# Designs tried in a protein design run: peptides against a protein of PDB entry 1LOE. Part 30

Target 1, 181 residues: chain A of PDB entry 1LOE
Amino acid sequence: TETTSFSITKFGPDQQNLIFQGDGYTTKERLTLTKAVRNTVGRALYSSPIHIWDSKTGNVANFVTSFTFVIDAPNSYNVADGFTFFIAPVDTKPQTGGGYLGVFNSKDYDKTSQTVAVEFDTFYNTAWDPSNGDRHIGIDVNSIKSINTKSWKLQNGKEANVVIAFNAATNVLTVSLTYPN
Target 2, 181 residues: chain A of PDB entry 1LOE as posed
Amino acid sequence: TETTSFSITKFGPDQQNLIFQGDGYTTKERLTLTKAVRNTVGRALYSSPIHIWDSKTGNVANFVTSFTFVIDAPNSYNVADGFTFFIAPVDTKPQTGGGYLGVFNSKDYDKTSQTVAVEFDTFYNTAWDPSNGDRHIGIDVNSIKSINTKSWALQNGKEANVVIAFNAATNVLTVSLTYPN

## One batch from the design tools (peptide; made by RFdiffusion4, then SolubleMPNN)

Design b1_p12_2_s4 (from b1_p12_2, 6 letters changed)
Fold by OpenDDE base, seed 1:
Structure b1_p12_2_s4 (fold): chain B 181 residues (1-181), chain A 12 residues (1-12)
Amino acid sequence: as target 1 above (181 residues)
Amino acid sequence: MPFFDNIKVDFK
């Protein structure tokens, strides 16, 4: 069986195993997706292709990813739009910004997108987000409209620990988010 | 072939 793994503890200014798109960059050993300014989209891609899904057989690989993130918004009551962890085709380019998080272009299911994302969504978009208006974790398959969501209490400026695991045998995606500090 | 269709989600 083939296994691919990588770990980045500190992000350097010359991080060769990442492809930066849009406003994404590294500073002070951190990966920064966006600045605290309006209308920015930043993405970072792992530079090597990973065999996650076999289009011929339909087989999907098991995977586990863990990371920490910080959302540091100047106004904790006005935070837009969040970010995603996503899997997309090798030649993926930034998509629509704002509520589409730079990863999708529509709330309608688009099989040609071939993109799955775990969103950490801080802004309520009436057209597709859960009606309770809560900030939430969402699972997005070929659409910005999540197939499932869980309410999430943002702690502005604090480190969140995330674990995302997919079990191909059971077809279960597990998502955990905690604020340990 | 469906891409991540019908996945189940477990939020912990």
Scores: peptide ipSAE 0.541, ipTM 0.903, DockQ to the pose 0.763
Fold by OpenDDE base, seed 5:
Structure b1_p12_2_s4 (fold): chain B 181 residues (1-181), chain A 12 residues (1-12)
Amino acid sequence: as target 1 above (181 residues)
Amino acid sequence: MPFFDNIKVDFK
């Protein structure tokens, strides 16, 4: 049995346990994925590979991640696409931006992607998003088209607390999002 | 082998 744990309370300018991709960077002790400009992708990867899924045995690790995020849109009625927490192969590179959130390239299931994401999606893409047009949390498995979604009301500029847990024994992914203030 | 296929989702 192997356990990997890490915690980052303040993000420094030389954060060495993160690999920054695209427009991702740290400022004011925060991890920032975008400079709020069009068609950019910012990503940050934990620098050490971890054992999540074994393709040969099918074994999947239990995991729990928690984080706090803020979406601060200049215009609450005209926001960007959102962001994801994702798990991808160790050599992963930024993918298609915009509605694909820099993580996927297709709405069709692509097993070669080997990517799972929890999306916090603030922009309605007619081609794949829930037809009600709501901002939503989505679970994406090898596709930007979510296997499951839940409507979510964005509180612009407010801190949201997220907990994502996977229980391999039950095959249940639990996602919670709260605005404590 | 399936990759996170047929996972169940619980939104709290």
Scores: peptide ipSAE 0.563, ipTM 0.914, DockQ to the pose 0.743
Fold by OpenDDE base, seed 2:
Structure b1_p12_2_s4 (fold): chain B 181 residues (1-181), chain A 12 residues (1-12)
Amino acid sequence: as target 1 above (181 residues)
Amino acid sequence: MPFFDNIKVDFK
């Protein structure tokens, strides 16, 4: 069984196993996706292609990813949109449309995008976000409009631990977000 | 083939 694994405990200034796109960069051993200003997009890709989905057979690999993130969003109105963990084709490029988290470009389902994302959404976009207006975790398949969401109470400036696991046999995606004590 | 279509989601 083929397995690809990687871990990055500290993001260095020359992180050779990442491809930075847009405004993404490293500072203080952390990956910083955007500047603290409006209208900025940044991404980081694992530099080696991963065989995650076989288009001929439809088979999808099992995977598990874990990461820690910090968001500074002291209010719900004067803040950025959030960020995603995503899986996309090798030639994926940043998308600059507001609210699309740098990954998508439409709320309409587009099977040709071949993109799946777990979003951590801090800004309410009335056109596609859950009507309760809560900050939320969303599962996005070929669209910024999530197929499933869960309300998320952001602890501003605190480290959140995320685990995302996919079991191909059961077709279950498990998402966990916790704030350690 | 459906790419992640009908995926089940479990939020912990």
Scores: peptide ipSAE 0.608, ipTM 0.924, DockQ to the pose 0.743
Fold by OpenDDE base, seed 4:
Structure b1_p12_2_s4 (fold): chain B 181 residues (1-181), chain A 12 residues (1-12)
Amino acid sequence: as target 1 above (181 residues)
Amino acid sequence: MPFFDNIKVDFK
């Protein structure tokens, strides 16, 4: 019934449709979440609320999002914790940093979080990450402990294309990550 | 319906 769409090709110094939290900022027409330093949290929220989930009815909207990201670390085997694409309540604030990616506070399921995230996790946290230690894509529902993961080989400094789609009718979340170059 | 509970994940 209602459709909301937006596109940001280049991030300017004054993005009126973004709310920056923590160390998040724009530079060189890119959104930078954090510098390669410890214990920093940077987030950017789309400023217009999107009715993605109705707490009263339980209904969830369909959505498709696509973006390109680059992780450029001094050492491809020694990077930070990664980042997430997340959906959270409109009044969401930065949460615990580090392995919690600034989005969660616990590996225990917390329904009050009302947060779902697709994590691109570059650091192995023994307490909740897959035991194989691989960098991975994870689906996080109200917890930093993913409900499902897939191993992901980071190409340092290369642009990765991501497509995330949710079909409410089938209750299927589809995630695609490719390195086109 | 719980928030995003029991979703099926498809990694392409």
Scores: peptide ipSAE 0.537, ipTM 0.911, DockQ to the pose 0.733

Design b1_p12_3_s1 (from b1_p12_3, 5 letters changed)
Fold by OpenDDE base, seed 3:
Structure b1_p12_3_s1 (fold): chain B 181 residues (1-181), chain A 12 residues (1-12)
Amino acid sequence: as target 1 above (181 residues)
Amino acid sequence: APFFDDLKTKFE
């Protein structure tokens, strides 16, 4: 068996195990994905490839990831789009289309993208988001249009705890978000 | 096929 793990409690100015893309950077021991301005995209990738799926053997790994985040989005109109945790090919590049969270570029299913994301979406895009207009958590497979969503009541400026787990035996991706404080 | 082709999902 093979196991790969990493933990980052404090994000330093030189995180050698992360690859920063776009406007992503670290400050005050936090990972900050964007500047507080319009038209900004930032990402951070784990620097080593993760062997989740082996096309030759068909083997699929279990995985679990947890993180804490804070979003400042006091309203639903003058805010950015949110962010994603994502799994993508090693040569993945930031996408700049508005509403696509820096990860996708179409609402059409594109299997060639080979990208799975859990989105924490703070902006309602009529073309693909749930029609109720709620802020939401979404699971995105090869498209910005989520295969499943859950309404999310953002506690503005508060720390949210996220756990994302994948069970290879059952092929189930489980997402939880809580506000402990 | 990659695992996400028929991915099942759950929110907890």
Scores: peptide ipSAE 0.718, ipTM 0.953, DockQ to the pose 0.854
Fold by OpenDDE base, seed 4:
Structure b1_p12_3_s1 (fold): chain B 181 residues (1-181), chain A 12 residues (1-12)
Amino acid sequence: as target 1 above (181 residues)
Amino acid sequence: APFFDDLKTKFE
């Protein structure tokens, strides 16, 4: 079985294995998705296509991804929309911003997007987010309306560790978020 | 069908 892997420990100014979209950029060895202003969309794609799903054979690969992120906000209760880790077709382009996180365009299921995302959502959008209004982790399939969510307490400025794993045999996507420090 | 059509999810 063929295996592909990559790791980015530090994000440099000449990060050639990333394709930046919108306002995404690197600074201080971090990948930054926004300019810390309103109405921005920033994305970064791994530059090499990864074979996860074969439409002809139906074969699906196992995968595990891990990353660390930090959300800085003026205070713990005043943040923007959040961000996603997403898997999309190789020619994917930025989509609707704001509550759609630059990845989706509708709360209705849109099979044409062919996009799966794990959202780290810091803003309550009444039209599709869980009614309790909590910040949350969501798993999104072809829609900004998550198929599953979990409440998440943001620790402002702290590093969160995320692990996302997919088991092809069981079709289970597992998401873990921890604040180790 | 794409794998995500019948995707199951779990939070840990």
Scores: peptide ipSAE 0.688, ipTM 0.957, DockQ to the pose 0.841
Fold by OpenDDE base, seed 1:
Structure b1_p12_3_s1 (fold): chain B 181 residues (1-181), chain A 12 residues (1-12)
Amino acid sequence: as target 1 above (181 residues)
Amino acid sequence: APFFDDLKTKFE
């Protein structure tokens, strides 16, 4: 069985295994998706294709992804819009910004998107987000409207640990988020 | 079909 792995502990100024899109860049050894400026989108793609799904054989790989993130919002009560970890076709380009997080273009299911995302959503969009208005983690399949969500209390400026695991035998995607510090 | 067509989800 083929296994592929990568790890980036420190993000360098010339991180060649990442493709930066929009406002994404590295600074002070961190991957920075966006500054606190309105109407910006930043993305970073792993530069090598990952064979998660084989369209010819139908084989699907198990995978696990872990990362640490920090949201540094100038105003902890006015934070928009969040970010995603996503899986998309290799030629993917930034999509609609704002509440669509630069990854989707519609709340309607769009099979042509071929995109799965785990969103860390800090802004309530009444058209598609959970009605309780909570900041939340969401799992998105070909739509910004999540197929499942969990309330999440943002700790502004604090490091959050995320683990995303997919079990190919059960087709279950598991997401966990903790604030260890 | 892509693996996400019948994706199940869980939060821990």
Scores: peptide ipSAE 0.712, ipTM 0.959, DockQ to the pose 0.861
Fold by OpenDDE base, seed 5:
Structure b1_p12_3_s1 (fold): chain B 181 residues (1-181), chain A 12 residues (1-12)
Amino acid sequence: as target 1 above (181 residues)
Amino acid sequence: APFFDDLKTKFE
């Protein structure tokens, strides 16, 4: 059994282990997906392919991802769409922006997408988001319409700690978000 | 089938 791991504590201006797509960039040692402007998509991919699923053998790897993020919203009642952590094919390219978060193109299940995402969704899209209108964490499989969601109270400008873990034995994806401060 | 087929989910 082989294990692959990586850690980035400070994001440099020429971070070689990341592939930047769209408006994604680094500034002040942080990874920034977009500038605070309309209709932009930014993504960052880990530059090395990660072997999670073997289609020939059916073997599936366990994985755990942890990261810290900050959302600075100029107006708490007028925010952008949020962002995702996602797993997609190695040749993945930016998809539809806005409410599709740059990773999906439809609310209908699209098996050709081959994309799993954990969304941190700050904008209510009436066509697919939970009807209560809450900001939420969602788990998305081949669709922007989440298979499961949890209400999430955004703390503007505060650091959120996220842990995303997949257990291959149980086929369970676990998501945790906390504000330690 | 891909690993996400019939994926189970949990929030903590």
Scores: peptide ipSAE 0.719, ipTM 0.962, DockQ to the pose 0.856

Design b1_p12_3_s2 (from b1_p12_3, 6 letters changed)
Fold by OpenDDE base, seed 4:
Structure b1_p12_3_s2 (fold): chain B 181 residues (1-181), chain A 12 residues (1-12)
Amino acid sequence: as target 1 above (181 residues)
Amino acid sequence: APFFDKLKVKFE
């Protein structure tokens, strides 16, 4: 089997292994997905295709990704929509913004999307989010409506460490989020 | 079927 890996510890102004979409850009060695304003969508894709699932052979790869993120909102109780880590077809383009996080277009299952996302959702959308209104981590499969969620308490301006791992043998996607500081 | 159709989730 083939293994592909990459690591980006500092995001430079000329990050050639990333494809920027929408308002996504780099600043202060960090990847910034959106401007600090409403109604923006920004995405960044790893420039090289990763073979995770082969529709012809049915082969599925194991994968693990880790990253650190910071959400620094002007008010910890009045934030934007959040963001996602997502896996989508190589020709993927920005989708609906706002509560759809620029990754989906509907709360209804859309098999044509072929997109899986781990959302870090900071805004309660009554139409599809958990009724408790909690900020949450969600697993989204071809829909902004998560198949599973976990409440998450945002620490404004603090670095969160995320690890997302998929075991192809068991089909288990494991997600962990911690605030080490 | 796509791998995500059989996805099982675990939060740690």
Scores: peptide ipSAE 0.708, ipTM 0.962, DockQ to the pose 0.823
Fold by OpenDDE base, seed 5:
Structure b1_p12_3_s2 (fold): chain B 181 residues (1-181), chain A 12 residues (1-12)
Amino acid sequence: as target 1 above (181 residues)
Amino acid sequence: APFFDKLKVKFE
């Protein structure tokens, strides 16, 4: 077996192990996906491919990722769409913005996408989001319409800690979000 | 099938 790991505590101006797409960039040692403007998409990919699934052997890797994020909206009652942690093919490019979070193009299941995402969704899209209108964490498989969601109370400007773990033996994806402060 | 075909979810 083989293990791949990486850790970035301070994001530099020329972070060589990240591929920036769209408006993604680093500033003040933080990874910034977008500026506070409309209709922008920013993404950052880990520069090395990760061997999560082998279609020939059927082998599937366990993985765990942890990160902290801050959503700092000028108006906590009028925020943008949110962001995702996603896994996609190595040649992935930015997709539809807005409610599609730059990762998907349809609410219908699209097997050609081969993309899974954990969304941190701050904007209610009537066409696909949970009817209660809550901000939520969602698991998206080849569609912006989540297969499962959990309500999430945004603390504007506060650091959230996220842990996402996948157990290949059980096929369970575990998501944890906490505000330690 | 891709690993996400039968994905199960747990929120903690």
Scores: peptide ipSAE 0.721, ipTM 0.963, DockQ to the pose 0.848
Fold by OpenDDE base, seed 3:
Parts: sequence; structure tokens; C-alpha cells
Structure b1_p12_3_s2 (fold): chain B 181 residues (1-181), chain A 12 residues (1-12)
Amino acid sequence: as target 1 above (181 residues)
Amino acid sequence: APFFDKLKVKFE
């Protein structure tokens, strides 16, 4: 069984196993996706292609990823949109449309996107977000409009732990977010 | 079909 793994505890200035897109960069050993200004999009991709799904053989891999993040969004109006963990084709490019988290460009389902994202959404977009207006975790399949969401009580400026696991046998994607401190 | 076509979601 083929296995690919990587771990980045300290993000360096020359992180060779990441491809930076847009405004993404490293500072103080952290991956920083955006500048603290309006109209900024940044992404970081694992530099080596991985075979999560093989269209020729039909094989699907199990995977698990974990990461920590800090987000500053002290209010619901003068803040950015949040961020995603995403899986996309190797030629994926950042998208600049507001509210699309740099990953998608439509609320309509687009099978050609071949992109799956776990979003951590801090801004309510009335056109596609859950009507309760809560900050939320969402699962996005080929659309910014999530197939499933869970309300998320953001602890502003606090470190969150995320675990995302996919079981290929059951097709279950499990998402966990906790604040350990 | 890609693996995400029949994705099931669980939040923990």
C-alpha cells in the first residue's frame, strides 16, 4: 500500500514542500494566507501530487490531516471570509471572487472544478451560507454552497485544533475542531 | 465518478 505523509511544525522562509499562491507566505514560523488588508487571497499547496483518487483504477485513498490555526475576526462585519483546507487538481489556481475563499467561483455545482474543501467561514454571505448567519464549518463539493455545515463558535485569536479524516471504505469525511486552551 | 460525489459528512 502506497502511503504519502508530511509534517510541518515550523514553516520556514523556504518551505520547499509547499507551493505558495497569491499572498500566501511564511512569517514567524507560521503559514499566513493573507495580508491584513482588503482584497487579499493566498493559498499554499503541497508541492507533490498525491493520488487520493485514481480515475483509471477507481482506487480511493484514506487520508487524515491535522492542523492548528488562529484567526482574528472580532466582529461579523469588518472581517474577511475565513479559510479552507482543500483538495483540488494539480493545476488549481486561486480565485479572487469575494466570499469564495480563494477556492471556488460559483454557488452552482460545477463538476469540472473537482475541488473539495472544508471551510472555516467567518463571514455571512446571504446568497449561499446557512440562514442563521452563524460562523460555521462547511463541506464544499464543487461549490461554495456547502453540502453540510455546523455552527462554529469562534474563539477570537485562540488556537484551534482541526482533524479531518476520510474513510474510503465508508465515504465518510469526519471533521473535528476543538480549542484545547 | 470522483470520490467526493457520494461524500458523507460527520462533525465531531
Scores: peptide ipSAE 0.735, ipTM 0.965, DockQ to the pose 0.826
Fold by OpenDDE base, seed 1:
Structure b1_p12_3_s2 (fold): chain B 181 residues (1-181), chain A 12 residues (1-12)
Amino acid sequence: as target 1 above (181 residues)
Amino acid sequence: APFFDKLKVKFE
């Protein structure tokens, strides 16, 4: 068996185990994906490739990730577009911004994307988001159109705790979000 | 790919 793990509690100004893309950077020991300005995309990749699935055998690893995030929007009623935790090929580059969250390019299923994302979506895109218009957590498989969603009430400026776990035996991806404060 | 095709979701 093989196990890979990492933990980053404080993000340094030269965090060498992360690859920053677009507007992503670190400041005050925090990983910052975007500033409160329009038309920005920021991403950060763990610099070492990890083995999650084997394309030949179909074997999939168990994994669990946890993180704390803050969305701090100047206007709590106008928040766009959210962010994702994603898994993508090692040579992944930023994709379409805006409602595509810099991770996808289409609402149509694109097997060549080879990307799975857990989105924390703060902006309602009529073309693909749940019709109730709620901010939501979504699981995106090779498409910005989620295979499943759950309504989520954003607490602007507050820390949210996230746990994402995948059980390879059951193929179940479990997502938990809480606001402890 | 099996990972993509068989993925199930649970929200807690």
Scores: peptide ipSAE 0.615, ipTM 0.940, DockQ to the pose 0.788

Design b1_p12_3_s3 (from b1_p12_3, 5 letters changed)
Fold by OpenDDE base, seed 1:
Structure b1_p12_3_s3 (fold): chain B 181 residues (1-181), chain A 12 residues (1-12)
Amino acid sequence: as target 1 above (181 residues)
Amino acid sequence: APFFDKLKTKFE
């Protein structure tokens, strides 16, 4: 068996194990995807490829990812568009911005995307988001249209703890989000 | 790909 792990508790000004795309950067020991300005997309990739699935055999690794995030919007009632944790091919580049979160290009299933994402979606897009209009966590498989969602109440400016775990024996991707006090 | 085809999801 093989196990790969990494941990970044403080993000430095020259974080060499990350590839920054678009407006992504580090400041004050935090990874910052976007500033509070319109029409920005920022991404950060772990610089080393990881083996999650074998395209030939279909074998899939177990994995667990945990992180803390803060969304700090100037207006808590006007927040767009959210962000994702995603897994994509090693040569991945930023995709469509806005409601596509810089990760997808369509609400139609696109097998060529080879991308799975957990979205933390703060903006209701009528064309694909849950009809209740709630901010939500979504699991996206080769499409911005989530295969499953859960309503999520954004606490603006507060730290949220996220755990994303995949069990290869059951093929279950589990997502949890909490706001610890 | 099997990973995508067989993926199930759960929220906790």
Scores: peptide ipSAE 0.685, ipTM 0.954, DockQ to the pose 0.807
Fold by OpenDDE base, seed 4:
Structure b1_p12_3_s3 (fold): chain B 181 residues (1-181), chain A 12 residues (1-12)
Amino acid sequence: as target 1 above (181 residues)
Amino acid sequence: APFFDKLKTKFE
């Protein structure tokens, strides 16, 4: 089997291995997905296609991804929607913003989406988010309505370490988030 | 698709 790996330790102004969509850009060696204003969608795609699943054969590859992120939410009651790490078809384009995080268009299962996302959701959308209203990590499969969620206590301005792994033999997607500092 | 239908999840 073929193995593909990549690493971006810092994001430069000329990040050729990323395709920016919407308001996504780089600044201070970080990838910034929004302009820190309302009603914006920003995405960044790895420029090289990665063969994770085959629609014809059904074969799926193992994968592991890790990244760090920082969210500043000085007001917990007036905050943006959060962001996602997602895997989607090569020709994917920005979808509905706001609570849909620019990745989905409906809370209903849409098989045509072919998108899996791990959301770091900072805004409570009553229509689909966990009823407890907690900020949460969610795993989304072809829908903004997560198939599984976990409460997440945001530490403002602190780097969170995320590891997302998929085991093709067991079909288990594992997500971990930690604040090392 | 099999991938989407068979996906299981776990938080650590």
Scores: peptide ipSAE 0.658, ipTM 0.944, DockQ to the pose 0.786
Fold by OpenDDE base, seed 2:
Structure b1_p12_3_s3 (fold): chain B 181 residues (1-181), chain A 12 residues (1-12)
Amino acid sequence: as target 1 above (181 residues)
Amino acid sequence: APFFDKLKTKFE
């Protein structure tokens, strides 16, 4: 049994415990995933592999993560797709397909992906997103097509608090988003 | 894989 934890309050210019992919970088002590232009993908990975599930035994660890984020998306049409918190194999690479949030590449379930993501989706993709067209939080398992979604009323430019927790005893992944201010 | 096969979800 082991426990791994980390906390980043301010993201520095040389954040050694993160691996940046694509356009991801730090500025003004914040993690910035993309440039404010079309067709930009950026990711940041925790630099040390974390043993969450064991492929041999099938054992799964409990985990909890929390973070705050700000999104500027004043409309629903001239905006990017959003972002995810994700867990993926160590050799994961950014994906460039539009609407796939840099993480997935298909709406078909792909067990070989071994990727789970919590998406904060600001753009309606008719092919896989909830038909109501709402901005939404989604839980994505091996597919960009969420296995569960919740409508999300974005407060533009405001800080949101997110908590994502997995209980290994119950196999329940819980997601909460609140606007404290 | 058991993790993916058994995963349940909840929003709070």
Scores: peptide ipSAE 0.700, ipTM 0.953, DockQ to the pose 0.800
Fold by OpenDDE base, seed 5:
Structure b1_p12_3_s3 (fold): chain B 181 residues (1-181), chain A 12 residues (1-12)
Amino acid sequence: as target 1 above (181 residues)
Amino acid sequence: APFFDKLKTKFE
């Protein structure tokens, strides 16, 4: 077996192990996905392909990722759409923006997408989001319409700790979000 | 694809 790991504590201006797409960039040692303007998509991909699933054998790797994020919402009632951690084919390109988070193109299941995402969704889209209108964490499989969601109370400007783990033996994807402070 | 079809989820 083989294990691949990486860690980025401070994001530099010329971060060589990231591929930036759209408006994604680094500033003040942070990864920033957008420039706080309307109708933009920014993405950052790890530059090396990672073998997570094998289409021929069906083998799937265990994986765990952790990161911290901060959302600064100047107006709690007028926010952007949020962001995702996602896994997609190596040649993935930005998809539909807005409520599709630059990762999906449909609320209908699209097997050709081959994309799974954990969304941190700050904007209620009536067509597919949970009817309670809460900000939420969602797990998206080949669709922007989540297969599972959890209400999430955004703490504006505070660091959130996220852990996303996949157990290949059980096929369970586990998501944890905490505000330690 | 098996990965997508068999995926289960949990929030902690």
Scores: peptide ipSAE 0.689, ipTM 0.954, DockQ to the pose 0.810

